# Peptides against a protein of PDB entry 7BDX, part 87

Target 1, 212 residues: chain A of PDB entry 7BDX
Amino acid sequence: EMGAAACTLLWGVSSSEEVVKAILGGDKALKFFSITGQTMESFVKSLDGDVQELDSDESQFVFALAGIVTNVAAIACGREFLVNSSRVLLDTILQLLGDLKPGQCTKLKVLMLMSLYNVSINLKGLKYISESPGFIPLLWWLLSDPDAEVCLHVLRLVQSVVLEPEVFSKSASEFRSSLPLQRILAMSKSRNPRLQTAAQELLEDLRTLEHN

## One batch from the design tools (peptide; made by RFdiffusion4, then SolubleMPNN)

Design b2_p13_6_s2 (from b2_p13_6, 6 letters changed)
Fold by OpenDDE base, seed 1:
Structure b2_p13_6_s2 (fold): chain B 212 residues (1-212), chain C 212 residues (1-212), chain A 13 residues (1-13)
Amino acid sequence: as target 1 above (212 residues)
Amino acid sequence: as target 1 above (212 residues)
Amino acid sequence: SELRPGLRTSPYE
């Protein structure tokens, strides 16, 4: 319980850029983010058995960890740190997103996807995650989720890929051959305005790329 | 391990006044500080059996908790919060300081004494802790510690009592009758300059009070 | 791309 409470407070204050800088400026950051990946992985592996209540201390702890990673990735120096010094954590997040079934652990998926989106703001980060094995199939797997917020953050991540020619060109063939166009079109008609907008913008970006 | 790592980072960033304000501004603070006392108490109770290595994750976790409390108490709004909303935590700290033997858990004692000193900067806080049962005997018990840093922080806390007439007058009789004057005089000759200065200043303050 | 604001999260959301 105490660990979850402390981690939740750390998450709350990590919304500040100055707090993120302070976390990363210390010698404890590397150890923290190393263990973060292991902890998140252990949690996801434990889900195959017991229906863990979403409100358990363990769940809240892992949500807080994912929230901290997201907030670190929200700033330039945080992205640089993750991409240079915590690649294992990024690999773990990608792995966990693949291991989770559609509709499973939605809140955690959202937080992890937000962290990956933030990492994708950095060209080096975007290169790193997009070159991970099975990245494009993973995007489509995640886009099959029934949750609109999961789908929203997947579309944002896809948009980050599409908007960077240096990254998109490497996977353009696979991307075009596997694009779930009908699903994205359906999302562009969603009653969820955020999902609708994200799908429309992505479709516009894709049309622009077909004409170039 | 992860809990200790997260709590250590929270401690590190809590050195900022703005971070302390952010911690206290949320609805999670009350729960956190409630559980903090319980966790610290559980740790101290566990020491009666196994020689816990000072560098254990559990020890580091409790040190971080005590450090957070200290940093919260270092600012005006933090003192107000503790004295108004977390009295149980203050009672726990006073209890734990009494339960620990001389030379036992020095680092934790120092952190807890620093937190109480910070609380004593607020007149309401000073009143509260000084009116706790056995407070004056506790000061003398703690002043018997072989560690110079423990003794230093005890002397600072004693000085906070002596400098406030509204508090000192209530306990002046007990204080004068039990004052370990020879020990304080010995500390005024210490090779440790911080301890020496604190003892000298306290002796000067006491002399001034005898002439008034 | 680097000028895009990152997404922030809070336990209070």
Scores: peptide ipSAE 0.406, ipTM 0.874, DockQ to the pose 0.318
Fold by OpenDDE base, seed 4:
Structure b2_p13_6_s2 (fold): chain B 212 residues (1-212), chain C 212 residues (1-212), chain A 13 residues (1-13)
Amino acid sequence: as target 1 above (212 residues)
Amino acid sequence: as target 1 above (212 residues)
Amino acid sequence: SELRPGLRTSPYE
């Protein structure tokens, strides 16, 4: 209980850039993010058997951890830190996103996807995650999720790839050959306006790339 | 491990006033400080049997909690919050300071005493803690500690009482009758300059009060 | 691309 409470407060204050700088300016950041990855992995591995009580202390703790990672990645120095010093954490997040079934741990998926999106704002970060083994299949796996927020954040991450020519060119063949176009088209007709817009924009970006 | 790491980071960033305001501005603060008191109490109760490994995760966690309380109390709105909404935590801290033996958990004692000192900067806070049952005997119990930092912070808290006429007048009789004058005189000759100075100042303040 | 604002989250969302 106490750990979840403390971590939730840390999550809340980490929305501030100055707090993120303070977190990273200390000598504890490396250890924290190392254990974060391990903790998140342990949690996800535990789910195969037990009904995830969404409101458990453990769930809240892991959500807070993922939220902190997201907020760290939201700022330039945080992205630099993650890409330079916490690559194992990024690898873990990618792995966990692959391990989770559609509809499983939606809140955690959203937070993890948001963190990856934030990392993708930096070219070095985008390169790193997009070069991860199975990244393209992972995107499509995640895009099959019934949750609109999960799909939204996948589309955002895909858009980050598409909008970066240096990255997109490396995966363009695999990307085009495996693109779940019908799924994205269906999302462009979603009643969720955020999802609808994101899908429409991505389709437009893709059409532009086909003509160039 | 993860809880201690998260809480340690929260402690570190709580040195900022803006972070304290953010902590208290959320709806999680009350729960956090409630559990904090319980956690600290549970830790202290566990010590009667086991050799306190100073560097245990549990110890570090409790130190971080006490550090956070101290930092919250360091600012005006934090003091107000503690005195208005977390009195149980203050009562717990006072109790734990009484339960701990001389030389036991020195670091925790120091942090708890610092938190009480910070609370004492506010007149309402000073009134509250000084009116706590057994407060005067508690001060003398703590002043018997062999640790110079413990004694220093006790002297600071005693000074806060002595310097506040409204508070001091209520306890003046008990205070004078039980004052460990020889101990304070011995501290005024300490090789620790901070302790020496604090004891000298307190002796001067006491002499001034005897003449008025 | 680097000028895009990062997404922030809160336990209150």
Scores: peptide ipSAE 0.407, ipTM 0.874, DockQ to the pose 0.309
Fold by OpenDDE base, seed 3:
Structure b2_p13_6_s2 (fold): chain B 212 residues (1-212), chain C 212 residues (1-212), chain A 13 residues (1-13)
Amino acid sequence: as target 1 above (212 residues)
Amino acid sequence: as target 1 above (212 residues)
Amino acid sequence: SELRPGLRTSPYE
């Protein structure tokens, strides 16, 4: 309970860029991020048998951790820190996104996907995550989720790949061969305007890439 | 481990007044401070049989909590919050300071005493803690500690009482009858210059009060 | 690419 409360407060204040800089300027950040992935992994592994109470202290704790990672990744120095010093955490986030079934732990998926999207703003970060084994299959797995918010954040991450020629060129064949085009087309007709826009923009970017 | 790491980061960033305002401006602060005292109490109760590893995750967690409370109390709005909405926590801190033996958990004592000193900057806070049952005996109990840093922070809190006529007048008889004058005189001769100065200043203030 | 604002989250959302 106390850990969840402390992490929630830390999450709240981490929305400030200056707070993120203060966290990363200290000597305790490495320990925090070195064990964050383990805590998140332990939580996901515990779900195999138990109905997740989304409001449980454990859930709130893990959501706060994912929120902090997202907010750190939201700024340039935070992305640099994660990509240089916390790669194991990024690997863990990718793994956990693969371990979760469609419809499972939607809020955690959204937060983790937001963190990966933020990491993707850094070219080094985008390279790192896109070169992860099974990254493209993972995107399509996640895009099969029934949740519109999960799909929205997947589409944003896909767009980061598509908009970066250096990254896209390396995976273009695999990307094209496995692209769930019908799914994305369906999303472009979604009643969710954010999802609809993201899908439409991605389709436009894909059309542009086919003509180049 | 993860809780201690998160709390330590929160402690570090709470040194900023703006971060304290952000913590208190949110809807999660009440939960945090409502259970902080329970966590600290559980730790102190666990010490009865176990050699405290000062570097344990549990110790670091509780030190971080006490540090956060201190930093919140360091600013006006934080003092107002504690005195208005977290009185149970203040009661717990006073209780725990009484439960700890001389030489026991020195670092925690120092942090808790610093928090009480900060609360004493607010007249409402000073009234609240000084009107706590057994407050004056508690001060003398704490002043018997062999640690100079504990004694320093006790003397600072005693000075807050002595410098506030409205508070001092209510307890002046009890204060005078129980004052460990010889102990304070000995501290005024300490090799620790901070303790020496604090004891000398308090003795000067006490002399002034005797002449009024 | 680095000019894109990162997504921020809050426990208060």
Scores: peptide ipSAE 0.407, ipTM 0.874, DockQ to the pose 0.318
Fold by OpenDDE base, seed 5:
Structure b2_p13_6_s2 (fold): chain B 212 residues (1-212), chain C 212 residues (1-212), chain A 13 residues (1-13)
Amino acid sequence: as target 1 above (212 residues)
Amino acid sequence: as target 1 above (212 residues)
Amino acid sequence: SELRPGLRTSPYE
């Protein structure tokens, strides 16, 4: 309980760039982000076992950890830190997103996807995550989620890949051959305005790439 | 382990006034400080039981909690919050300082004493802690500690009482009748310069009060 | 790409 409360406060204050810089400027940051990955992994593995009533504190703790990672990745120095010094955490997030089933741990998925999107703002980060084994299949797996917010953040991550020619060109063949076009088209007609916009923009970007 | 790491980071960033304001500005602050007192109490109670090898993480967690309380009390709005909304935590700190034996949990004692000193900068805070049952005996109990840093922070807290006429006058009779003058005189001859100075200044303040 | 605003989250959202 105390751990969840402390992490929740740390998540709240991490909305400040200066706080993120202070977190990263200390010698404790590396250990913290290493244990973060392990803690998130342990939590997700516990979900595949006995449907123990997800301890509200355990869930809140993991949400706070994912929120902290997101807020760290939201700023330039935070992205640089994650990409250079916490690659294991990025690998863990990618793995956990693959391990979770559609509709499972929706809030955690959203936070992890937001963190990856933030990492994708850095070209080195985008290269790293997009060159991860199974990244393209993972995108389509996640896009099958019934949750509109999960799908929205997947579309944003897909758009980050499409908007970077150096990254997209390396995977263009695999991308096009596996593209769930019907799913994206359905999302472009969604009643959710944010999802509709994201899907429509992505479709426009893809059409532009086919004509070049 | 993750809880200790998160609290340690929160402790580090709490050195900023803006971070303290952000911690206190959220609806999570009251719950956090309530659980803080309970966690510290549980830790101290565990020390009286089996000399289990103090889990380095448990100790680190409690140190971080005490450090956060200290840093919150270091600023005006933090003192106001503690004195108005977290009196149970102040009572807990006073109780725990009484429960710990001389030489036991030195670092924790120092942090708790620093927090009480910071609270004593607020007149309402000073009144509250000085009117606590057994406060004067507690000061002398703590001043018997062999650790110079514990004794230094006790002398600072004693000086805060002496420097406030409204507070000192209420307890002057009890204070003078129980004053460990020989102990303070011995500290004024200490090889520790900080302890020497604090003891000498307090003795000068006490002499001034005897002549008025 | 570095000009895109990062997404931020809060426990109060």
Scores: peptide ipSAE 0.406, ipTM 0.873, DockQ to the pose 0.306

Design b2_p13_6_s3 (from b2_p13_6, 6 letters changed)
Fold by OpenDDE base, seed 5:
Structure b2_p13_6_s3 (fold): chain B 212 residues (1-212), chain C 212 residues (1-212), chain A 13 residues (1-13)
Amino acid sequence: as target 1 above (212 residues)
Amino acid sequence: as target 1 above (212 residues)
Amino acid sequence: SELEPGLRTSPYE
């Protein structure tokens, strides 16, 4: 209980850039983000057993941790910290996104995908995550999710890869050969306007790359 | 482990007034401070058993909680919140300071005394804590501590009572009859300059009140 | 741009 309450407060205040700088400026940041990855991994491994209720203290604690990581990655110095000093946490997030089944832990998936999208704003971060083993299969696995917010954040991450020529050129052959085009086309016709727009923009960007 | 790490980060960032305002501005503050009191009480009750190592995760967690309360009480809106909405936490701090033996949990005592001193800057807070049952005996019990920092923060809290005529006049008879004058005089001769100064200033303030 | 703010989240959303 108390740990989840403290983490939830820390998540709330981490929306401030100055608070993120203060978190990172201390000697405790490295330990905190190391244990964060381990805690999130332990939680996801526990899900194969009892369906931990969506509102459990443990679930709220992990949501707060993922929210903190997202808010840290939302700013330049936070992205720099994560890609330089917390790569194990990024590897853990990628692993956990692969281990979770479609429709499982939707809120956690969204938060982790938002953190990876924020990391992708840094070219070094984008390179690091896109060069991760199984990254392209992971994107398509996640895009099979029935949740529109999961799919939206996957499409945003795919767009970050497509918009960076140096990153896209390295994976272009694998990307094109495995592209779930019918799924993206279905999303471009979605009633969800955010999902529809993200899918349309990605399809336009992909068409531009086929003509160049 | 993770809860203590998160609380330690929250403690660090709570040194900012804007962070304290953000903590208090959310709907989670009441629950957090309620559980804080319960967590601190549970920790102190556990000390009658195994000597929990000074550096345990549980000890560090409770230190961080006490540090957060101190930093909240350091600012006007934080004092207002504590004295209006978290009186049970103040009662718990007073109780725990009474339950701890001389030399036991020195760091926790210092943090709790610093929080009560900060609350004493608010006249309503000073009235509330000074009107608490057994407050004067508690001050003398705490002043028997061998630790100079514990004694320093007790002397500061005593000075806050003495400097407020409306508060001091209500307890003046009990205060004078139980005053550990020889102990305060011994502190005024201490090699610790901070303790020496605080004891000298308090003795001067007390002499001024005897002549009026 | 590396200076662009990313997505932010809140426990109140």
Scores: peptide ipSAE 0.359, ipTM 0.866, DockQ to the pose 0.362
Fold by OpenDDE base, seed 2:
Structure b2_p13_6_s3 (fold): chain B 212 residues (1-212), chain C 212 residues (1-212), chain A 13 residues (1-13)
Amino acid sequence: as target 1 above (212 residues)
Amino acid sequence: as target 1 above (212 residues)
Amino acid sequence: SELEPGLRTSPYE
């Protein structure tokens, strides 16, 4: 309980850029983000047995940790820190997104995908995550999720790859050969306006890339 | 470990007034400070058996919690919040200061005394803590501590009482009858310059009150 | 742009 409460407060205040700078300016940031990855990994590994109630202290703790990572990644110095000094955490987030089944831990998936999207705003971050083993298969695995928010954030991450020619060119062959076009086309017809827009924008970007 | 790391980060960022305002502006502050008191109480109760290593995750967690309370009490809105909405936490801090033996958990005592001193900057806070059962005996108990920082912060808290005529007048008889004058005089000769100054200032304030 | 603010989250959302 106390840990979850403390992490929830830390998550709440981490929405401020100055708070993120203060977190990173301390000597404890490296240790914190290392243990964060381990804690998230332990939580996901525990899910294969007991259906951890979404309302458990452990779940709330992990959501707060993922929220903190997202808020750190939301600013330039936070992205730089994660990509330079916390790569193992990014690797863990990518791994956990692969380990989770469609519809499993939706809130955690959304937060982790938001963190990866934020990391992708940095070209170095985008390069790092897109060069991760199985990244393209992971995107398509995640795009099979029934949750609209998961799919929305996958589409945004795919768009981040597509909008960077240097990154897209390295995976363009694999991307084109495995692209779940019918799934993206179905999302462009979604009743969720945010998902609809993101799918439509990505389809427009993809059409532009086919003509270049 | 993760809880201690999160609380340590929250402690570090709580040195900012804006972060304290953000903590208090959320709907989680009441719950956090309630559980803080319970956690500190559980820790102090556990000390009677195993000598908890000062370096334990539990000790670091409790120190961070006490540090957060201190930093919240350092600002006007934080003092108002503690005195209006977290009185049980203040009662717990007073109780734990009584439960701890001389030389026991010195760092925690210092942080708790700093929090009470910060609360005493608010007249309503000073009234509340000074009207607590056994407050005057507690001050003298704490002033028996061999630690100079404990004694320094006790003297500062005593000075806060002495400097407020409305508060001092209510306890002046008990205060005068139980005042460990020889102990304070000994502290005015301390090699610790901060302790020496605080003891000397208090002795000057006390002399002024005897002549009024 | 690398200077663009990313997505922020809160425990109140």
Scores: peptide ipSAE 0.356, ipTM 0.867, DockQ to the pose 0.346
Fold by OpenDDE base, seed 3:
Structure b2_p13_6_s3 (fold): chain B 212 residues (1-212), chain C 212 residues (1-212), chain A 13 residues (1-13)
Amino acid sequence: as target 1 above (212 residues)
Amino acid sequence: as target 1 above (212 residues)
Amino acid sequence: SELEPGLRTSPYE
């Protein structure tokens, strides 16, 4: 309980850029991010046994951790910190996104995908995550989710790859051979306007890349 | 571990007035402060059994909580919040200061005394703590501590009472009858310059009040 | 731009 409450407050204040700088300017940031991944991993592993209520203190704690990571990654210096000093956390986020089934822990998936998207704003971060083993299969696995918010954040991450020639060129063959085009086309007809727009924009970007 | 790391980061950023305002402006502050006292109480109760190393994760967690309370109380709106909405926490801090023996948990005592001193800047807060049952005996119990930092913060809290006529008048008879004058006189000769000054100033203030 | 703030989240959303 107390840890979740403290972490929730830290999440709330981490929306400030100055707070992110203060977190990273301290000597305690490395310890915090080094154990964050382990805590999230322990939570995801526990889901196969105990039906943890999504409103549990443990769920709130893990959501707050994922929210903090996202807010740190929203800032240029935070992205640099994660990409330079907390790569194990990025690996853990990618792993956990693979371990979660479609429809499982949707809120946590969204937060983790938002963190990866923010990391993708940094070219070094985008390279790191896109060069992770199984990254392209992971995107398609996640895009199979029935949740529109999960799919939206996957499409944003896919767009970060597509818009970066240096990254896309390395994965272009695998990307094109496995692209769930029918799924993306279906999303471009979604009633969710954010998902619809993201899918349409991605389809336009893909058409532009096929003509080049 | 993770809770202590998160709480330590929250403590660090709570040194900012804007962060204190952000904590209090959220809907999660009440929950945080409502369980903070319980967490500190559980820790103090555990000390009689398990020799918790002062460097334990649990100790660091409780120190971070006490540090956050102090930093919240350092700000005018934070004092008002504690005095209006978190009185149970103030009662718990007073209780725990009474439960701790001289020389026991010195760092926690210092942090809790700093929080009470900060609350004493608010006249409503000073009234609340000074009207707490056994407050004057508690001050003398704490002033028996061999630690100069504990004694310094007790003297500061005593001075807050002495400098406020509306508060001092209610307790003046009890205060004068139980005043450990020889202890304060000994502190005025301390090699610790901060303790020496605080004891000298208090003795001057007391002499002024006896002549009135 | 790498200078633009990314997506932010809040426990109040």
Scores: peptide ipSAE 0.357, ipTM 0.867, DockQ to the pose 0.363
Fold by OpenDDE base, seed 4:
Structure b2_p13_6_s3 (fold): chain B 212 residues (1-212), chain C 212 residues (1-212), chain A 13 residues (1-13)
Amino acid sequence: as target 1 above (212 residues)
Amino acid sequence: as target 1 above (212 residues)
Amino acid sequence: SELEPGLRTSPYE
């Protein structure tokens, strides 16, 4: 209980840039983000099948941790910190996204994907995550999720790759050969307007890249 | 481990007024401070004799909690919140200060005393804590501590009472009859300059009150 | 270019 409460408050205040700077300016940040990865990994490994108790203190704690990581990644110095000093955490997030089944831990997946998207705003971050082993298969695995928010954040991350020529060029062959085009086309017809727009934009970006 | 890390970061950032406002502006603050009191109480009750593992995660967690309470009490809206919405926490802190032996949990006592001192900056807070049952005996119990920092913060809290006529008048008889004058006189000769000064000032304030 | 602000999250969302 107390851990979840403290971590939830830390998540709430981490929406401020000044708070993120304060978190990162202390000598405790490295340890915190290291243990964060371990804690998230332990939680995912302890999940028995597809049932997640969303209301559990453990779930709320892990959501708060993922939320903090997202908010840290939302600002330039936070992205720099994560990409320079917390690569193990990024690797853990990528791994956990691969280990989770479609429909499993949806809230956590959304937060983790948001954190990776935020990291992708930095070219160095985008390079790091896109060069991770199995990154392209992971994107397609995640895009198979029934949840519209999961799919939305996957599409955003895919857009970050497609819009960055220096990154996209390295993976373009694998990307084109494995692209779940029918899935993206289906998303472009979604009733969810955010998902629909993101899928349409990505399809336009992809068409532009085929003509160049 | 993770709880202590998160709580320590929350403590660190709570030194900012804006962070305290953010903590208090959310719907989670009441629950957090309620559980804080319970957690601190459980920790103190679990202490086997006078040995405290200062380096334990549990100790660090409780220190961080007490530090957060102190930092919240450091600002006007935080004092108002504690005195209006977290009185149970104040009562718990007073109780825990009474339950701890001289030399036991020195760091925690210091933080708790600092929180009470901060609350005492507000007249409503000072009234509330000074009207708590056994408050005067508690001050003298705490002033028997061998630790100079504990004694310093007790003297500061005593000064807050003595300097506020509306509060002091209600307890003046009990205060004068139980005053550990010899102990305060001994502190006025301390080699610790902060303790020496605080004891001298209090002795001057007391002499002034005897002449009025 | 100044790095754009990323997505923020809150426990209140």
Scores: peptide ipSAE 0.362, ipTM 0.866, DockQ to the pose 0.309

